# Ledger of designs, part 10: peptides against a protein of PDB entry 5A53

Target 1, 230 residues: chain A of PDB entry 5A53
Amino acid sequence: LVENVKQALFIPGQSCNKNLHDIMVDLSALKKPDMKRFNRKNDIHPFEDMSPLEFFSEKNDCSLMVLMTSSKKRKNNMTFIRTFGYKIYDMIELMVADNFKLLSDFKKLTFTVGLKPMFTFQGAAFDTHPVYKQIKSLFLDFFRGESTDLQDVAGLQHVISMTIQGDFQDGEPLPNVLFRVYKLKSYKSDQGGKRLPRIELVEIGPRLDFKIGRIHTPSPDMVTEAHKKP

## One batch from the design tools (peptide; aimed at target 1 S63 D141 H227)

Design b1_p18_2_s3 (made by RFdiffusion4, then SolubleMPNN; from b1_p18_2, 8 letters changed)
Fold by OpenDDE base, seed 2:
Structure b1_p18_2_s3 (fold): chain B 230 residues (1-230), chain A 18 residues (1-18)
Amino acid sequence: as target 1 above (230 residues)
Amino acid sequence: SLVFVDLSKHEDDFVKSK
């Protein structure tokens, strides 16, 4: 049984501002057509009460949610939520640093909606450290799109790059995750009568540096249920 | 380490929604 494409719901919190709105618009554009956005602010505090998010998950049939909030302690905070059976599976706060770039800050390129991105992860901790493993899992799950049997190389449009910003030791603050989006640009190079395709990666945005905040992890039982083959 | 991930190869690793 192939699971349907997970739908994402973007929710402006009560403290959502223009910058967060713009970030939301740009990030959600990568999830089209499998995305919904609320136009109204909602007073949601997921680490205090998760029930409103579970309600929204069920009502909108969205197993992915992103809550946009901002405070002095948690500026430009994107809380990423996953649900299983419309119950909270996991949550992670990713705060966008002030050095962010929007799609409008890059050269406008043509973009086809619905193409599955490739991912690159830079940093050993993505495979070993629980928090970075969760981040890796989250973003892969968030953008996995439709299961296609054929790796149509022609369908390769963009690469999402996620980099852990530097090395860290046990007990140190977790480095930021650098989120970058690149488009594959193909050039026809005529060298010696042979057209060799030249492929370049061009950054298209958004450019986001994520500071890691609070995390909610699923129970072992919920992990088992969420990974069971139907 | 640099890891290239093809999402098509990880279908069994994804969290289910239902």
Scores: peptide ipSAE 0.195, ipTM 0.710, DockQ to the pose 0.672
OpenDDE base, seeds 1, 3, 4, 5: peptide ipSAE 0.177, 0.185, 0.191, 0.181; ipTM 0.793, 0.733, 0.782, 0.760

Design b1_p18_2_s4 (made by RFdiffusion4, then SolubleMPNN; from b1_p18_2, 7 letters changed)
Fold by OpenDDE base, seed 5:
Structure b1_p18_2_s4 (fold): chain B 230 residues (1-230), chain A 18 residues (1-18)
Amino acid sequence: as target 1 above (230 residues)
Amino acid sequence: SLTFVDLSKEEDLFVKSK
């Protein structure tokens, strides 16, 4: 049994501002058609009470949620939530740095909605460090789309790049994760009578630098259940 | 290191929703 494409619910928190709204719109556009957005602000504090999120997950049949909040302590905060059986599986706060760029800041490019992105991860910690492993898992899961047996290179439209900003040692603050979105531009170059396919990456946005905030991790039992293959 | 991820091959990285 192939799991259905995970739906994402974007939730403006009570403190959601114009910038966060714009970020929400642009990021959620990458998740179309598998995305819902609330138009109303909701007073949700997920690290204090998770019950409202579980309710929204079940009511909207969304196993992915993004809560948009902003405070002095947690400015431009995107809380990414995953559910398993409509129960909270994991959560992570990713705060967008002020240097963000919206889709409108880039050259408008036509793209087909619903095509799977390819991912690139830069930084060994994405495979070794628990927090970055969670981030990697989250974003792969978030943008997975429909299960296909083979990624047809011909159908590859865009690349999402995630980079850990610099090296770090144990006990140091976790570096930001640089989120970048590129469109693949294929053109035939005629060089010396040989038509070689040339692929260029063009940044299309949004451009987001994520500062890592609070994290909720699943119990070992939930991990086991969520990874069970039918 | 630079890691390219083909989502079609990374089934072990995904969390089930149900």
Scores: peptide ipSAE 0.163, ipTM 0.797, DockQ to the pose 0.718
OpenDDE base, seeds 1, 2, 3, 4: peptide ipSAE 0.161, 0.152, 0.131, 0.144; ipTM 0.791, 0.796, 0.758, 0.679

## One batch from the design tools (peptide; aimed at target 1 Q151 D152)

Design b1_p19_1 (made by RFdiffusion4)
Pose (drawn by RFdiffusion4):
Structure b1_p19_1 (pose): chain A 225 residues (1-189, 195-230), chain P 19 residues (1-19)
Amino acid sequence: LVENVKQALFIPGQSCNKNLHDIMVDLSALKKPDMKRFNRKNDIHPFEDMSPLEFFSEKNDCSLMVLMTSSKKRKNNMTFIRTFGYKIYDMIELMVADNFKLLSDFKKLTFTVGLKPMFTFQGAAFDTHPVYKQIKSLFLDFFRGESTDLQDVAGLQHVISMTIQGDFQDGEPLPNVLFRVYKLKSYKSRLPRIELVEIGPRLDFKIGRIHTPSPDMVTEAHKKP
Amino acid sequence: VLSGDEKDNYINYIEDQIS
């Protein structure tokens, strides 16, 4: 009954550069094998015209899309896009801060591609705040991959951790979201003692513009059997 | 390989240790 794994399409925008491309490559690796990359630059402006994104979603059968864009106003801009029936469901701009680390900045460890990641979300706002609820929903939907009734404990390899940069009060600017990836190590104490090793990429997301779905589309996308 | 409650409990435990 459940759908196939959602496919991701990474799209360099007209203003995409090498540094932003490196971020795309390393982050796209976490999506393997359910990922495609475009090599050319495309003149796409999602908050002016959504038509091209819907076109690419249909012709490439990708319900998840990431546009790469950079200007001084919006540097290292990653626009995350989800579609339903090849129409836009929601969009959010996540801009990467300059303190980012790539896979090259971390010791390369053995890594089995295609395993179900674990998730930890740190921050009460992930459950109550509309903006952060969308981000939690986005990254769960984006990276969880295959749904299954069966889980091999040996397959529990890495965790995707997302932390809000401190608590905040209403009216203040929205804190950044800290994207971290760790590999698990377990030791004997039955329950194991767990330790973590960072493998990257390390990304601090600055929150930009947001598009939300209409109530009609939410009804269809979230319809229950 | 785990399923049902056993799986959930074990994953929750791992997640608590990570947190």
Fold by OpenDDE base, seed 2:
Structure b1_p19_1 (fold): chain B 230 residues (1-230), chain A 19 residues (1-19)
Amino acid sequence: as target 1 above (230 residues)
Amino acid sequence: VLSGDEKDNYINYIEDQIS
C-alpha cells in the first residue's frame, strides 16, 4: 500500500520571532522531504478565524500545519493544526519553554532524510486523558503518517520520546510534554567471536518542553468520517 | 527526558527486535 504521507506546512505568524523561526527550521527538518515552509509572516489567528488555514491547506495540499506565534500570554507558541478534506479537524497550542535546545546545540550526526521515527510515550495519560491522547495522535500522525506496516527496525534511525512531566490530578494544570529526539546508533560488537548487535541512543535535538495551551477538538461527525478513510 | 533505565529498557527492546 503506497502510504499517503501527510505533508506539513510551517507558517510564521505576524508575531514570529527569531527563536520561533529557529525552532521551526529545526523541527521541520525532521519532516523532510514532506514539508513546506513559508518565508513571509502571515497574520493568522486560528482560534478567531480558521478560514485562512483552510485556504492554505487546500492551496498547498497540506493536511498538517504549524503556526508560529509569540505574545506575552502565549510565548513561543506552536499551533499544530490538522485538516480533513481541507477543513479544520483539530488544533492544539504547544508553547515552547525557554530552556529549548536547537540542533546546533548537539553533535552533528549524518542521517538519511525521509526515514520514519519510532516513538516512545512516557505517561499513562497518553492513553487515558483526552488532551494527551490528542497530542499522541497528532505527533504520530505528523511524523509517521498512516503507515499500518510495522516499521522496519533495521531501517530505524530516529527515536522521538515524549514524556509527561510529572503526575497530575483532576482540576490541576496539565503538565508539560517533554519532546526529545535521539539517533539510533547500531554497531556490531565482537563478543567471543559472535557479532552481537549493540545499540546506542544519542540525543540530536531539538529539545523542546511543551506547555499545553488552547485546544480545538473535532466534531463527532468529523471523527467518524476521518476514521472511515484512514 | 528518558531516564537511564528507560533508555536501557528501550535499547534492550530494540536489540531483541533486531536479533
Scores: peptide ipSAE 0.038, ipTM 0.486, DockQ to the pose 0.084
OpenDDE base, seeds 1, 3, 4, 5: peptide ipSAE 0.036, 0.028, 0.005, 0.031; ipTM 0.531, 0.627, 0.364, 0.460; seed 5 fails the geometry check

Design b1_p19_1_s1 (made by RFdiffusion4, then SolubleMPNN; from b1_p19_1, 10 letters changed)
Fold by OpenDDE base, seed 3:
Structure b1_p19_1_s1 (fold): chain B 230 residues (1-230), chain A 19 residues (1-19)
Amino acid sequence: as target 1 above (230 residues)
Amino acid sequence: VLTGEEAKKYIEEILEQIR
């Protein structure tokens, strides 16, 4: 069974800066080998005109896209886009806070390319709140691909953690989502003559705190069509 | 607010349950 792994396209917008470029490189490394990057800036404004993204989706056969833009109002903005049949399904702006860390800020660790990460989601709103449900769905779709059976634990080397930064009430600004990446280290510890398997998590980066921006939600018809395909 | 350390601990607890 050829796993129908969704391909991602990373697009620098016209306002893409060095920091966003570095973030793009590091985040896209987690999607290898199922990733393409444009080297040229593209003047795309997805909330004004979605047609250029639909064109790129079709031409590159990518159902996942990330647009890198920055402005005074939307600094370090990563717009995540999903397509279905090369038409826009959903979009979300996730702005990276200034406290980000790159892979170079962590100890370099060797890993096998192409192993699927495990995900953890911290915060009840990931299961109940529409925006956080979309974020959860997006990141699972982006990095995990189609759900393979639990047998993938034998190949588990990475954990992606997503945490909602605090509690919130109705009408309050949505808390940031804390994105963290860990490598699993398995070793045998000798405790009292018994070798017990021990697991350590080592942060490997990137470290990103996402502020939620604008959202485009799919039409009910597109939701129905997207769920009909196995 | 789960700090990065609290998230790490939570992941470690989950990973211990999956093994």
Scores: peptide ipSAE 0.080, ipTM 0.723, DockQ to the pose 0.055
OpenDDE base, seeds 1, 2, 4, 5: peptide ipSAE 0.056, 0.026, 0.029, 0.031; ipTM 0.718, 0.622, 0.649, 0.658

Design b1_p19_1_s2 (made by RFdiffusion4, then SolubleMPNN; from b1_p19_1, 9 letters changed)
Fold by OpenDDE base, seed 4:
Structure b1_p19_1_s2 (fold): chain B 230 residues (1-230), chain A 19 residues (1-19)
Amino acid sequence: as target 1 above (230 residues)
Amino acid sequence: VLTGEEAQEYIDYILSQVS
């Protein structure tokens, strides 16, 4: 089954600043060509009223949305929204820490648009903890692209790495998620017998440390509906 | 064209380099 690539819409909120704009530009570049950006600021408060987001989802045929807002309490906040049937499925606030790096902070490498990234999720909680499971699912949906059965390894150029920053116990604040992007460099091995080429991973950016904020989880009915294979 | 197993091995190798 060739799953249609989910389209993403990036929305600057009313409080969107230059830093968030730059982050939006860089992160959305990884989603090209399946990405739209609004240039105009929109006064949207998704945890108060989700209706505007559902409207934008339907109007733009986007099942992925990112709202860029910033406040004293929620600085550099990226609210990631998924819709199903143009209704809100889930939402999560991911606040970008001040130590972020933009693409311009790294060596410029040629980027081929539309290539499928590989993923690595570092931390057991990505498989066990509900919040981190949601984050894992979200980022896979966001960047995975078309599921093709074609194991075309030649098209693998990027690695998206997500790491939980440290261990935590129940009741403790959830550690940040470290978002890193690497480009794969493949070198011909001069050693005749090794089937696998030597590789090098080069960080290309952006570099984002996400602090987890508010979360909206889907209803059980929506989960069941979303998992129904057509 | 790598076989499915070879492709997975290659992917696993690549991902193992992410430390």
Scores: peptide ipSAE 0.347, ipTM 0.833, DockQ to the pose 0.531
OpenDDE base, seeds 1, 2, 3, 5: peptide ipSAE 0.019, 0.341, 0.318, 0.295; ipTM 0.564, 0.828, 0.817, 0.809

Design b1_p19_1_s3 (made by RFdiffusion4, then SolubleMPNN; from b1_p19_1, 9 letters changed)
Fold by OpenDDE base, seed 4:
Structure b1_p19_1_s3 (fold): chain B 230 residues (1-230), chain A 19 residues (1-19)
Amino acid sequence: as target 1 above (230 residues)
Amino acid sequence: VLSGEERKEYIDYVLEQVS
């Protein structure tokens, strides 16, 4: 079963700044060709009124949205939204720390558009903690692309790494999630046997440290409907 | 073209090298 690739819509909010714009451009480049960007700012407050996002989801046939906003309280805020049936499924605020790096900060490497990334999630909480489970699910949905039974090894060129920054206990602030993107370099091993090639990872950007903000979780009914195989 | 199993093995190998 080839799952339809989820389309993403990037939306500059009214408070979108140059840094967020640059981050948006770089992050959205990883989602090409399955990405749209608005050029105009939109005054959207998703935790106050979700209706505009549902409208945009339906109008643009996008089940993924990213709203770019910035304030003193929520600096460099990327609100990630998923829809199901053009209704809000879940939302999460991920604020980009000031230490971010853009693609221009790394050695320019040619990448093929539309290749499926490999994923690594570092931290047990990605499998146990509800918030980190949501983050894992979100990023898999965002970047996984089409499921194909047969993939050319040549198509495995990128690794998206997400790491929870340190350990935490219940009641403590949730650690940041470190987002890193690598290009895979494979080298032929000199040993002519069936040995797997030597692999090197080269960071290509963007480099983003995400601080977790507000979250909207789906209703149990929506979860059930969204997990029904079509 | 790798089979689904070969792909999984390759991915697992890559991920092990990155961890």
Scores: peptide ipSAE 0.188, ipTM 0.751, DockQ to the pose 0.766
OpenDDE base, seeds 1, 2, 3, 5: peptide ipSAE 0.059, 0.174, 0.178, 0.019; ipTM 0.664, 0.745, 0.743, 0.525; seed 2 fails the geometry check

Design b1_p19_1_s4 (made by RFdiffusion4, then SolubleMPNN; from b1_p19_1, 12 letters changed)
Fold by OpenDDE base, seed 4:
Structure b1_p19_1_s4 (fold): chain B 230 residues (1-230), chain A 19 residues (1-19)
Amino acid sequence: as target 1 above (230 residues)
Amino acid sequence: VLTGEEAERFIQEILEQVA
């Protein structure tokens, strides 16, 4: 089953700042060509009224949206939204920590647009904890592109790594998620006359540490409907 | 706490096993 590539819309909120703009540009570059960006700031408060986002989803035919806002309480906040049938499916606030790095902070490497990333998730909670399961699902939906049964290993260019920063117990604050992007470099190593391919990872950015904020989970009915449609 | 470097090492180890 070839799944259609989900389109993403990046929306500057009214409180969007320069840092968030730069982060938006760099993160959205990974989603090219399946990405749109608004240049205009929009006064949207998704946890108060979701209707403007549903309107934008339908108008732009985007099932993925990212709202960029910043406040004292929620600094560098990226609200990730998914829609199903242009209705809100789920939302999650991911606040970027101050230690972020932009693409300009790394060595410039050539990037082929449209190649599918590999994913790695570090932390058992990605498979067991509902919030981290949502994050895993979200980022797979966001960046995986078309699911083809053809594993073209030859087309592997980059790896998206997501790591839960430490262990936690029930009732404790949820650890940050460390977002890293690596480019795969293949070197021919002559070891003992046999050319063994050596693969190295080079970080290419952006580097983002996400603090988890508010979440909106879908109704059981929406979950059922979303799983029925390919 | 897995640093980005630790994650990189882990990915490298996995990739070496597949290659």
Scores: peptide ipSAE 0.087, ipTM 0.729, DockQ to the pose 0.053
OpenDDE base, seeds 1, 2, 3, 5: peptide ipSAE 0.026, 0.071, 0.027, 0.025; ipTM 0.652, 0.725, 0.647, 0.641

Design b1_p19_2 (made by RFdiffusion4)
Pose (drawn by RFdiffusion4):
Structure b1_p19_2 (pose): chain A 225 residues (1-189, 195-230), chain P 19 residues (1-19)
Amino acid sequence: LVENVKQALFIPGQSCNKNLHDIMVDLSALKKPDMKRFNRKNDIHPFEDMSPLEFFSEKNDCSLMVLMTSSKKRKNNMTFIRTFGYKIYDMIELMVADNFKLLSDFKKLTFTVGLKPMFTFQGAAFDTHPVYKQIKSLFLDFFRGESTDLQDVAGLQHVISMTIQGDFQDGEPLPNVLFRVYKLKSYKSRLPRIELVEIGPRLDFKIGRIHTPSPDMVTEAHKKP
Amino acid sequence: SFDAELAEAIKNEVSKLLD
């Protein structure tokens, strides 16, 4: 009954550069094998015209899309896009801070591609705040991959950790979201003692513009059997 | 292993470590 794994399409925008491309490559690796990359630049402006994104969603059968854009106003801009029936469901701009680390900045460890990641979300706002609820929903939907009734404990390899940069009060600017990836190590103490090693990429997301779905589309996308 | 109790416990321990 459940759908196939959602496919991701990574799209360099007209203003995409090499540094932003490196971020795309390393982040796209976490999506393997359910990922496609475009090589050329495309003149796409999602908050002016959504038509091209819906076109690429249909013709490539990708319900998840990431546009790469950079200007001084919005540097290292990663616009995460989800579609339903090849129409736009929601969008959010996540801009990467300059303190980012790539896979090259971390010791390369053995890594089995295609395993179900673990998730930890730190921050009460992930459950109550509309903006952060969308981010939690986005990154769960984006990277969880295959849904299954069966789980091999040996397959529990890595965790995707997302942390809000401190608590905050209403009216203040929205804190960044800290994207971290760790590999698990376990030791005997039955329950194991767990330690973590960072493998990257390390990304601090600055929150930009947001598009939310209409109530009608939410009804269809979240319809229960 | 496909021990569901163990898998869930490992996840809880990782959650506690990162909290």
Fold by OpenDDE base, seed 3:
Structure b1_p19_2 (fold): chain B 230 residues (1-230), chain A 19 residues (1-19)
Amino acid sequence: as target 1 above (230 residues)
Amino acid sequence: SFDAELAEAIKNEVSKLLD
């Protein structure tokens, strides 16, 4: 079953600024060709009323959405939304720290469009903690391309990495998630008859440190429906 | 630097996935 590639819609909120716009452009470039962007600001408050996002999901046939907003309490906020049957499945606020880097801050490299990214997740909490499990699931859903049966390393050009910044205990604030993107270079070293694969990673951007904000978790009924294979 | 240490950690994880 070739899973249909999920389409993403990027929405500038009313409080979207230049920095968020630039981040939106750069992050959405990694989702091409399966991406749409609105050019106009929209006054949307998803944690108060989800109906406008459900409308946009259906109207644009997009099951992934990113809302760009900024306030004193939630600076450089990217709200990631997933829908199922054009109804809100889950939401998470990820606020971009001021130390972000854009694609223009890195060496320009030629990319082949449509290559499947490799994912790496650093931190045990990605497999154990509900919030980090949701983040892992979201980013896999967001940036996974067409399931090509070509497990061939030859088709891997990009590495998308997410790292939990440090250890934490119960009741402590959740550490930031460090988002990094690399170009993968593989070299065959002919040293001494054992072909040890050598790899090199070149950071390509964007570089984003995410502070975790508000979360909407799906109802048990929606989880059951979303996991029903047709 | 923190970024260099992070890049090395990621490289090690990628290497393990490709083995």
Scores: peptide ipSAE 0.485, ipTM 0.922, DockQ to the pose 0.087
OpenDDE base, seeds 1, 2, 4, 5: peptide ipSAE 0.476, 0.481, 0.483, 0.473; ipTM 0.920, 0.921, 0.922, 0.919

Design b1_p19_2_s1 (made by RFdiffusion4, then SolubleMPNN; from b1_p19_2, 7 letters changed)
Fold by OpenDDE base, seed 4:
Structure b1_p19_2_s1 (fold): chain B 230 residues (1-230), chain A 19 residues (1-19)
Amino acid sequence: as target 1 above (230 residues)
Amino acid sequence: SFDKELFEAIKQRVDELLS
C-alpha cells in the first residue's frame, strides 16, 4: 500500500528572521523527503487573505504549509496551514518561545529519512479541547500521515512528544505546547517476549515551546468532505 | 501480531518515561 504522504511547503514570510529560518530548517528536516522550502520571502497574511496560500498549495501540490513570520506581537510565529482540494481547511498560529534549541544544540545522531515517528501526547485536553485536538490532528497529519494498520516496529527510530504545559480552566489562556523529539533505543529483554523491552530516549531536537495564537477552523461541510474515504 | 504487541509495549513505556 503506497501511503499517500502529505507534502509540506515551508514559506518564509516577509518578516522571517534568522532564528525562524533556522527553526524552519530543523523542523523541515523531520519532514524529509516530503517537504519543499521557498528560498525567497513572500508577503503573505493568511488571516487577511488566504488566496495566496491556496495558490501555493495547488501550484506545489502541497496540502501542508508553514508560514514563517515574526513581529512584536507575534514573535517567531509559525502559521500551520492544511488544505483540502487546495482550499484552506484549517490554520493555527504557533509562536516559538525564545528558549528554543536547534539540532546543533544536541548530539548529532543519524536517523533514517522518511521513517514514521512514534507520537506521544501528554495532556487530556489533546482529546477533549477543540484547540488541542486540532493541534494533535495537525501534527499527526504533518509528520505521521494517515494511520496504517502495519506497525513496523523495526523502523521505529524516533519519538515526537507533545505536552500541554500545565493545567488550565475554561476562560484561562491556553498553555503552551512543548514539542520534543527523541531518538528511541530499544533493547531486547532476554525473557521470552512477555517482558516490556527496555527503552531509552535521547533528545535530538529541535526543542520548541509553542504559544498558541490565532486559529481558523473548517466549516462543517469541509470536515465532512475531508473525512470521506476516497 | 507480535509486532503490534511489541509496538504497544514500547509506546506504553515511552508514555511512562515522558509522563
Scores: peptide ipSAE 0.443, ipTM 0.897, DockQ to the pose 0.629
OpenDDE base, seeds 1, 2, 3, 5: peptide ipSAE 0.425, 0.433, 0.433, 0.427; ipTM 0.893, 0.894, 0.893, 0.892

Design b1_p19_2_s2 (made by RFdiffusion4, then SolubleMPNN; from b1_p19_2, 9 letters changed)
Fold by OpenDDE base, seed 4:
Structure b1_p19_2_s2 (fold): chain B 230 residues (1-230), chain A 19 residues (1-19)
Amino acid sequence: as target 1 above (230 residues)
Amino acid sequence: SYDKELYEGIKKRVDELLS
């Protein structure tokens, strides 16, 4: 079953700045060709009123949205939104730390648009902690592309890596999530045996450290509905 | 399939490199 690739809409908020715009451009490049960007700023406050986002979801037929805003309290804030049936499913604020690197900061490498990335998640909490489980699910939905049962190794070109920055205990602030993108270089072993190829990773950007902000979780009913439909 | 096994093997190596 080839599931339809989820389309993403990137929305500059009213407070979107140049840095956040550049981050938006670079991150959205990883979602090509399944991505739209608004050129105009929109005054949207999703945690106060979600209706504008639902409207945009339906109008643009996008089940993924990213709102770019920046304030003193929430600097370089990327609000990731998923919809189901054009209704808000979940939201999460991910604030980009100041140490970010753009694609221009890395050596330009040829990248084939639309290929399915390999994902790697570092940190047990991605499988156990509700917030990190949501983040994992979100990024898989966002960048996995076409779901094919056939893992085309020949088409494997890049790796998206997400790492929880350190250990944490209950009641402690949630560590940042380190977002990294690598080009995967595979070298065939000259020995005709079933030996795994030599692998090299080259970081290609962008480099983003995400601070976790506010979260909206779906109702149990929406979870049930979303899992029933492929 | 061979491709699946190869993919998992590559993934394991990637995970090792990024751990």
Scores: peptide ipSAE 0.567, ipTM 0.927, DockQ to the pose 0.573
OpenDDE base, seeds 1, 2, 3, 5: peptide ipSAE 0.554, 0.553, 0.552, 0.557; ipTM 0.925, 0.924, 0.924, 0.925

Design b1_p19_2_s3 (made by RFdiffusion4, then SolubleMPNN; from b1_p19_2, 9 letters changed)
Fold by OpenDDE base, seed 4:
Structure b1_p19_2_s3 (fold): chain B 230 residues (1-230), chain A 19 residues (1-19)
Amino acid sequence: as target 1 above (230 residues)
Amino acid sequence: SFDKELYEGIIERVKELLS
């Protein structure tokens, strides 16, 4: 079953700054061609009123949205939103740390637009902790593209890596998530194709360290509905 | 299939490099 690729809408908030704009451009480039960007700032406060986002979801037929805002309390804040049936499914604030790197900070490498990335998640909490499970699910939904049963090795061009920055215990602040993007280089082994090729990873950007902010989780009923196979 | 095994091997190697 080829699932339809989820479309993403990037929304500059009223407080969107140049840095966030640049981050938005670079991150959205990874979602091409399945993304839209608003050019105008929109005064949206999703944790106060979700209605504008639901409206945009329906109007633009986008089940993924990213709101770009910045304040003293929530600097470089990317609010990731998923909708189901144009209703808010979940939301999470991910604040980009100041040490970010843009695509321009790396060697420009050409990649084919629309190829499915390989994902790697480093940290056990991605499978066990509710917040990190949500993050994992979100980024898979965001960048996975078309679900194909075919494992096309030839189509592997880039890797999206997400790492939990260190260990943590219950009650401690949640560690940042380190977002990295690599180009995968494969070299044929001289021995008749039976050996795994040598691989190299080259970071291509953007480089983002995400601090976790506020979260909205779906109701159990919405979870059930969203997981029903069409 | 050979492609599946190769793919899985590549994934494993990538994980090793990023661990």
Scores: peptide ipSAE 0.395, ipTM 0.877, DockQ to the pose 0.631
OpenDDE base, seeds 1, 2, 3, 5: peptide ipSAE 0.385, 0.386, 0.382, 0.377; ipTM 0.873, 0.874, 0.871, 0.869

